# Peptides against a protein of PDB entry 3V4O, part 144

Target 1, 234 residues: chain A of PDB entry 3V4O
Amino acid sequence: DQPLAKDKVALLIGNMNYREHPKLKAPLVDVYELTNLLRQLDFKVVSLLDLTEYEMRNAVDEFLLLLDKGVYGLLYYAGHGYENFGNSFMVPVDAPNPYRSENCLCVQNILKLMQEKETGLNVFLLDMCRKRNDYDDTIPILDALKVTANIVFGYATCQGAEAFEIQHSGLANGIFMKFLKDRLLEDKKITVLLDEVAEDMGKCHLTKGKQALEIRSSLSEKRALTDPIQGTEY

## One batch from the design tools (peptide; made by RFdiffusion4, then SolubleMPNN)

Design b2_p22_4_s3 (from b2_p22_4 with I4L I5V E12K W18E E20A)
Fold by OpenDDE base, seed 5:
Structure b2_p22_4_s3 (fold): chain B 234 residues (1-234), chain A 22 residues (1-22)
Amino acid sequence: as target 1 above (234 residues)
Amino acid sequence: MKELVPENEEEKELIEKELAEA
């Protein structure tokens, strides 16, 4: 009755030291914290920082190689990004200013590839801005997604809005991760968990009216990050 | 993601508080 994962694999990317864009600080801490939490959940975690376009694409490729039927896949990204026509684009550190879709990685393309692996769960945690990139008028042609009913998007912010980090005296935290980390280990359906995170974030005075978590899902089963790996005892 | 720049001292203090709790 309890859902089982064949395996659990996560790719965490934090981009901070952009060449042509404002530098960030929180991704370092956020990736580190999330890494520790996901490892406690028995995820195989690959954590990478400050990736160029080439490196990001390679990282995604390697991540996909670890996916297979029934595997839980989680992609976390913290950095600059944008959203055009419902497509999320992660910005590599070597992206030009302004950046375009050809310089970035499309999350929906990654999802498509994950679906081909027949994963048990696909979770995307995107700590990036979702404002439209006015410098990119291209409409990406994406392959049609399959109906797998195992997809969860946790957007750090709502459509057309920004995601924030706070900084002081050398310390930094992403707002999204600040609240996510408090609940990540809970044995709850991932969408329920994220909904609670959304409520917690909604109480944050600093980002009230500026940032709001959005959950987009097609998850027909009760899947949790705490689900045990098949053949193992926890 | 972008830095949330405080607009006043009150927001600055709030940021400090939030970071301390994190």
Scores: peptide ipSAE 0.568, ipTM 0.923, DockQ to the pose 0.724
Fold by OpenDDE base, seed 3:
Structure b2_p22_4_s3 (fold): chain B 234 residues (1-234), chain A 22 residues (1-22)
Amino acid sequence: as target 1 above (234 residues)
Amino acid sequence: MKELVPENEEEKELIEKELAEA
């Protein structure tokens, strides 16, 4: 009766050293901390920093090759981003200024491809801003998603808002990761876990009224990141 | 994401405190 994963695979991307956009610092630390936590959860983790468009597309392709029926897939992104018409776009470090959708990776397109692999769980943790890009009015035509009831989005901020990092004396941390890391190892349904993170973040006086975690999910089963891998000893 | 720029000394102190506890 315990839910099982065929395997657990995660791709973590942290972009900070942008060529034509403001540089960030937190993605370095956040990717590192999340990597260690996911490995404790027996995820196969690929962590990459400062990816160009070409490198990001290749990383996603390789990630998709590791997905199969019943596999848990997790994609984490920290960096610049935007949201147009409900579509989330991750910005590569070599993106032009201004960037357009053709220069970026669409998360919903990745989700479509993950669904084709018949994964057991699809988790997206997006630590990026979700403001509209006024320099791009293109409406991407994406293939319709299937009804798989195994999708969870954890947005670091709400629609139309910004996600923040704090910096001081050489230290940096994303607000989202600051609270996520304290609960990530808990044996709870992933949506319940994220809800608790949202409450913790809500107590942060620095980002009150500026940043709030948003959970968007269609998860019909009690799936947790702590779920054992099929065929392993537990 | 973007850097949260403190608007006053109180916010600077809060940032320092939050980073120290992390």
Scores: peptide ipSAE 0.557, ipTM 0.920, DockQ to the pose 0.710
Fold by OpenDDE base, seed 2:
Structure b2_p22_4_s3 (fold): chain B 234 residues (1-234), chain A 22 residues (1-22)
Amino acid sequence: as target 1 above (234 residues)
Amino acid sequence: MKELVPENEEEKELIEKELAEA
């Protein structure tokens, strides 16, 4: 049977205007494009740009309040980031240089909180670098995750690698979003959809050998972003 | 993310092409 979502909620964060780090441009366009697509998929979308640590934490808190049993939750982040010991950290625009884990938001912590809400699906689309931050020697201690079998990570790049944006003549787009947007509306299991995006991205000569989509999932059901919301008629 | 900076004219043209196709 067709899986149903109780509701579909997305939080999109694009950080560009960093105070102490290189400025980015693509997150603006990427967030905008993704917003439009997710709205077509009947997601309730909150899109925010250039968030400080305080604002990011508040946004995540508000996002979590919208989650409940059976709700599809999607978190998209475009900006600076790093990965230490398998933990992904999103960097706020006011993060110091160098930044540490205490200055950033840990995605796995957010996942833990999402699991507590008994969501129907947890999707993370992380368009950030995944290089080790040598200036952060903190070893994160995270609580054990539940076995929910409803988790999908779409990493814009591989472990230890960088995610890129292309800029020219005022135009900018992330490599990940460039390919994701072409398939996002397809009625396919989310992992299958992302796999196709990975293949499309693999054909990009500019990022060959530099960036590749990584999918990490524990998804036991055929859930898609196109899944209808329970109680609605289509 | 990190800006992909073209290292030569060929890469610059590729960037332009990719942006045009987006």
Scores: peptide ipSAE 0.406, ipTM 0.844, DockQ to the pose 0.710
Fold by OpenDDE base, seed 4:
Structure b2_p22_4_s3 (fold): chain B 234 residues (1-234), chain A 22 residues (1-22)
Amino acid sequence: as target 1 above (234 residues)
Amino acid sequence: MKELVPENEEEKELIEKELAEA
């Protein structure tokens, strides 16, 4: 039977105008493009740019308030980030240099909170670098995740690698979004969709050997972003 | 995310091509 979503909610964050770190450009366009696509998929989309730590935490809190049992939750982040010990950290625009985990938002913590809401699907699309932050050796003690079998991570790059944006002649786009946007509307299991994106990205000569999409999932049902919302026509 | 900086003219051309296709 066709899986149904109770609702579909997405939080998109694009950080580019960093105060103490290199400025980016692609997040603006990437967030815009993804917003348009997700709205076509009947997601309720909140898109925010250049968030401070305080604002990011508030945005996540508000996002969580929109989640409930059976709701599809999608978090997209484009900006600076790092990964330590398998934990992904999103860097706010007001983060110090160097930044530490206490200055950043841990994605796995957000996932834990999403699980508490008994969501139907948790999708994370992380367009950030995954290199280790050598200035932060803190090993976070995170609460154990529940076994919900409804989790999908789409990492713009593989562990220990960088995610890139192309900036030239006033145009800017993330490599990940360049390929993701072409397939996002397809009626396919989200992991299958991302796998196809990975193959497309693999053909990009510019990032070959530098950036590769990683899919990490525990998804026991054939859930897609195109799944209809319960109570609506489909 | 990090800016992809072309290291040579060939990469510059590739970047331009990729952007044109977007």
Scores: peptide ipSAE 0.403, ipTM 0.847, DockQ to the pose 0.744

Design b2_p22_4_s4 (from b2_p22_4, 7 letters changed)
Fold by OpenDDE base, seed 4:
Structure b2_p22_4_s4 (fold): chain B 234 residues (1-234), chain A 22 residues (1-22)
Amino acid sequence: as target 1 above (234 residues)
Amino acid sequence: MVELVPENEEEKALIEKYLKEA
């Protein structure tokens, strides 16, 4: 009983040229390589770099328009971010210093909207730091999520920790993408795939004790990124 | 994401090794 996707859609965002925050380098190559891989998996991919708050919100809105019942939705983000009380916030390039939640995009809000579309699978790959933002004293009140059992979070790092990139000697992947790209095309349940990536990354001596992949999921079916699209040749 | 900055020569060597293997 092969799981099937009605369609497969991905939004990839890489923010690196921040106006008021340290500039990054890895998002450029990470978005590029992930775009190539997801296209090999027959995803419809929209990849964008250096988005302002306005542009990010518009991109998410357009992404949501492509989602429908049974569609696989994947959101990848590489850039600055933070986590307050279990809520993940992606930081636009024009965010002020310091930034607050109203300046950023809340991933859990996006998930809520994806659930309303009755997607077949919701995957979030978040290559961002997950440290508390002490300058944000607001606790967003989020609407209750549905029980859809089709959610997978792949965090580049664990709660309260940082996600790293290597800026030395030209272009290089972030630590997360370095290991993710080696396994992404494997025909495995997405949570199993990410678990293997976690083990690979765990062997990296550079980030031992500093960065660790975290998987948060409620996935009751053996869904894989390699799952064929309904009505297509496979 | 943040830049991983080596704190000593050992970490610098690890970064160089990492880059060669990438």
Scores: peptide ipSAE 0.473, ipTM 0.896, DockQ to the pose 0.761
Fold by OpenDDE base, seed 5:
Structure b2_p22_4_s4 (fold): chain B 234 residues (1-234), chain A 22 residues (1-22)
Amino acid sequence: as target 1 above (234 residues)
Amino acid sequence: MVELVPENEEEKALIEKYLKEA
């Protein structure tokens, strides 16, 4: 198929002002900058900060309503998170301490719902830690994913590791966004783009051995964030 | 995400360089 999108829709969530967890700073800057970049790529962008569990679920629901056959969907999350049994959980700002899966949003569940919309591309950019949550022994019961071959995960860090920000001396991008933003506008297959970001991040002495980008994809076609929207001229 | 806290002066210097390039 020609690399065309019916539409391009992104939901960006940045959680920083947690009630029961350490405050973060980078999500504010990261969401702002990513918003501007994705808009340059003609994405319809919904950007939200400091969402409660209820608000996050509503935001996801609204995001899903914008998805349809052939639509490119991108979900970006910056905040606290964890990974249990290969499932990624985004932590709302009102999550208790400790938090459990019932307090959080499972990314794989969102993916399942996106697949039901027959999206053309599903991109997840998860700027959160991927350490196991020892306080949550729940094994999520997830519906089986379809074989759509249009899924890309860009994890800010590798399995079992942390994603970092620098809070010293004011506001700055998180490590992941610092490198992502420099390449995001490039007309390249999304997995190739992320691979280059991974190499750039790998050269960072500050986070060497502490944070490494991981790409998980099942993408059988050449798809880029720069792909034009069908019926439009750019 | 979590805050990257420098553990020594060398790491502080790296953070300073990082911030200048940010």
Scores: peptide ipSAE 0.513, ipTM 0.911, DockQ to the pose 0.759
Fold by OpenDDE base, seed 3:
Structure b2_p22_4_s4 (fold): chain B 234 residues (1-234), chain A 22 residues (1-22)
Amino acid sequence: as target 1 above (234 residues)
Amino acid sequence: MVELVPENEEEKALIEKYLKEA
């Protein structure tokens, strides 16, 4: 019995031109590549680059408005980030140096809001570092998550580690996206798909011992990005 | 993310090969 999505919506954010932090290059190409792939999977895709805190919050709000019962929601982020106490923070381009949690967007808060929409699937693909921000010791008070068993996190790197981009001879790409794009169109449970990506990425000699994909999931159904949209012709 | 900076000529060559195959 083929699972169906009521709709499929994705928000892609790539931050590169930071005002007070090192510039990046890969997010431009990575967002572009992922946009094309997700559109082939019949996702409604909103792709945005170089967002301020205000713009990021607005983009997330608009994204949430498109979510409803049974909808597949996917959030991709490429840029600077950090992880404190198990909470992932995306850094806007206008964040101060040093930045604190109040300047950033907490992914777990977004997840909480997605759960309230009774979505069919929640996928987070986070291409950012997961090192502790030593300049922020704040422990945010977050709302408790519900047990929905429809959550998948694909972290570009493991906890406490960095995610890398390669820049040379006018070319730039993220390590995570390089391997993800080769598998994304496969008709497989999303966790199985990401596991294969993890194995492919593990063969990269440049990042061996430095970067490894981490999958964190609570997915009790065989949901795939290739799942058809309800009401469409097959 | 952060830029992976090559530390020697061997790593530079590997990066070039990597990007050509991407």
Scores: peptide ipSAE 0.483, ipTM 0.881, DockQ to the pose 0.730
Fold by OpenDDE base, seed 2:
Structure b2_p22_4_s4 (fold): chain B 234 residues (1-234), chain A 22 residues (1-22)
Amino acid sequence: as target 1 above (234 residues)
Amino acid sequence: MVELVPENEEEKALIEKYLKEA
């Protein structure tokens, strides 16, 4: 039996022109290509580039307003980031150097808020580094998550590692998006799709031993990004 | 993300190959 989405909404954030940190290039290309792909999948896509902390928080708030019972929510982030104690932090372009958790957006906090909306699927695609930020000594206290069994994390890299891009010789996809884009339109359970992306990326000699896709999921249903929207023809 | 900087000629060649396939 084909699972149905009440609606499909995606927020894509690409931060590259940082004020106090190294500038990036791939987020521009990656957000653009992912936008086009998700639109082909009938996602309502909001794509934003180079957001300040204030703008990022507003964007997340607006994204949450579009979520409701049965809605598929997808959050993609490309930029600087870090991971402390299993919590992922997205870094705004105006973050100070060094940045702390209070300057950044915690992905797990967003997940909590998404769960409150009783979404049908929560997908996080995080193209950022996952190294410990030694300058942040705070331990985030997060409330217990609900048992919704509809959560999928696609990390561009493994815990404690970096996610890479190639900046010389013009624009190019980040490593994660290079492989993701080739499979994103496939009609497969999202975790299966990401697993295949992981295998493809694993064959890349350039990043072997340096970057590997990690899938963290609690998904009890065969849900795919290709799932039709309720009330539409399919 | 961070920039992948080649540390040797082998890695430089891999980057060039990657860019051609992108």
Scores: peptide ipSAE 0.508, ipTM 0.910, DockQ to the pose 0.768

Design b2_p22_5_s1 (from b2_p22_5, 13 letters changed)
Fold by OpenDDE base, seed 5:
Structure b2_p22_5_s1 (fold): chain B 234 residues (1-234), chain A 22 residues (1-22)
Amino acid sequence: as target 1 above (234 residues)
Amino acid sequence: EEEAKRQAELDSLLQSYSPELK
């Protein structure tokens, strides 16, 4: 009766030291703290910082190889990003200024690949901006996620410069991670957990009207990050 | 047996690519 994960794997990416874009600080601390939390949840965690386009693509590819039937996967990204007409892009540290889609990793493409893995749970968390990139003419990806994909997509967004200002207000963590870390270890369905995080963000005077968590889910089963890993068989 | 093999493969992937990726 208890849901079991075949395995638990996580890839955490934090991009801070951009070559041609403003440097960030929060990803370092956020990745570190998230790593520790996920390890407490028995995730095998790969944490990477300041990845180039090539490195990011390779990391994602390798992560996808780790996903399989019944596996719980979590992909977290913190850094620069943009969104054009529903397409979200993660920006590598070596991206040019201005960056374009060919320089970046498309989130929707990754999600599309994830849904083919028949995972027990796949969580994709983004902590990046949703600014429009006027220099990108990428055609929107319209493919919907499969109903049985068990994917939970969380998009933590900020309104422009306000997130940057809050980052310099003495906060150790990014705003999203500040609220996420308080609930991440709770034994709750992941969508419920994230919804509560969203509510916390909405009620906090620091984030009210400034940051929000958008949640998209194809999860139809009860799954939690706290679900135990099934025993190994020899 | 199958689980052990899979776990070993996963561990190998994690260990082998992590250093290369940074």
Scores: peptide ipSAE 0.020, ipTM 0.510, DockQ to the pose 0.014
Fold by OpenDDE base, seed 1:
Structure b2_p22_5_s1 (fold): chain B 234 residues (1-234), chain A 22 residues (1-22)
Amino acid sequence: as target 1 above (234 residues)
Amino acid sequence: EEEAKRQAELDSLLQSYSPELK
């Protein structure tokens, strides 16, 4: 009855040093800490910082090559972003100002490609804003998704809202990772885990009313990041 | 009033992941 992963692969992207947009700080620490946690969970982790559009697309391509039937795929992104018409766009560091969809990577397109690999679980942890980009009037027509019931989105913020990092003289986590890292190793269904993270964020006076986690999922199985890899003993 | 002041202080400490576009 224990769910098994064929393998577990994660791509972590943190963009901070934007050329034509405000620089960020937290993605560095967030990627680092998440890398350490996911490795403890036996994920194969590729962590990258400050990617141009070209580099981001290449990283995603390489990530997809590691996916196969039954593999758990996790994509984490921290950086500037926006959401238009329900589509999430990750902004590369060399994106122009203003940026448009053709300058960015659409998460839903990546999901479509992951589904083609027949992955066992698709987790997206998106630490970015979800505000509408008024400079992008394109209505994207995306390929239809399959009904796989294995998709989990952890949005750092609510629809149409902003995600934040705390400004420190030194290094500090973004708000999302601040709470996520405390629960990530728990042996719980991923949606339950994220729900608890959401509660923690809601109870904190610092973030209450400022930033709230949104979970979007169709996960029909009790799959956890702690699920063992097939053929291995734990 | 106190809540408003706290929110203002919090806002000054936070960096949004949404850039201002020109």
Scores: peptide ipSAE 0.309, ipTM 0.766, DockQ to the pose 0.814
Fold by OpenDDE base, seed 3:
Structure b2_p22_5_s1 (fold): chain B 234 residues (1-234), chain A 22 residues (1-22)
Amino acid sequence: as target 1 above (234 residues)
Amino acid sequence: EEEAKRQAELDSLLQSYSPELK
């Protein structure tokens, strides 16, 4: 009855030291803590900081190659971003000012590629702003995710501040990571887990009305990040 | 063979992209 993962792989990207945009601080701490937590969940974790466009594209491409039948994949991004016409873009550290879509990575395009990998579970978490970029008028066609994709998409957004941080346990986390890390190790269906994180964010006086977590999923099975890798448990 | 290829890709990715975080 226990679902099994063929393998578990994660790519974490935190962009902070932008060349032409305000520098951030939270991604460093958030990536660090998430790395440690995912390793406790037996994920093989690749963590990268301050990626150029070229490096980001390469990292994502290599990560996608690791996704296959039954594999659990997790992609996390923290940094600058924007959203235009339903399309979300991750901003590399070498992006120009103003940045445009051709210099950024489209989240929806990545999700489209993920759904073709027949993964057991695929989680994509974004911690970035959703401000509109008036300097980019690109309107990509968005394809709906396939029902069989088993993809869970979480989009953490903050109103007013791109990098609202809160100190916790001596570290300054982003708000999303603050609540996520408290529940990440729980043996629960990932959509239930993220929903509870969203509730925690909504109940907290520090974040209610300021930050929210949007969840979209095509997950039809009871999959959890705690699911064991096949061949390791009996 | 497919699993071996995937493992090789994983190892390559980890070696190239997974430095320790400060």
Scores: peptide ipSAE 0.022, ipTM 0.578, DockQ to the pose 0.015
Fold by OpenDDE base, seed 2:
Structure b2_p22_5_s1 (fold): chain B 234 residues (1-234), chain A 22 residues (1-22)
Amino acid sequence: as target 1 above (234 residues)
Amino acid sequence: EEEAKRQAELDSLLQSYSPELK
């Protein structure tokens, strides 16, 4: 029958004003627009900009406190990032240059903690680059993940590739959000929704061959961001 | 030539989320 969420909680992080790295612009608009969209989907949204490492870790901790059995958790990040050995690292604005994993937040570690909360759905939307950081040769030792079959990753770009924002138009969306926002409210399984976003990105002359969405999921149920919250009538 | 021109245009319009590391 219709899948239900106990609650729906989202943490949105947009990092732009880096101290030791090039500044970005799009995360401001992207977080704002995504906030509005997710609120229309009845998500409780915490949106934060320009977080230091300390602030990011605190935000994640607070986010985890809002998660519980059956809760839909969504983490969105826009900013600098890298991927080493399949692990995604979000870069705080106060990260040094060069940065290492110890300076950053590992998404897979967050996933592990979300699984401990027995969430109903774990969605990660990562608008960051996935290039390897050669300055960090550390292989993170991650705890074994549970087989929860409720995980969806939407990577703004392919493994080893870059994600971009448009700079010519002042406050403009990142490439990922440009396409995501057009479909986010659709009542579809989240993986199907993201697949359509991927196709839109692939059909656009601007992004063809430049940036492509990657979907990684273990989702055995037809879960959608539009799923009603338990105990509510919509 | 068209692809090269397109690539040049994209490079001018887009900012990478990958920083230059020292």
Scores: peptide ipSAE 0.323, ipTM 0.773, DockQ to the pose 0.814

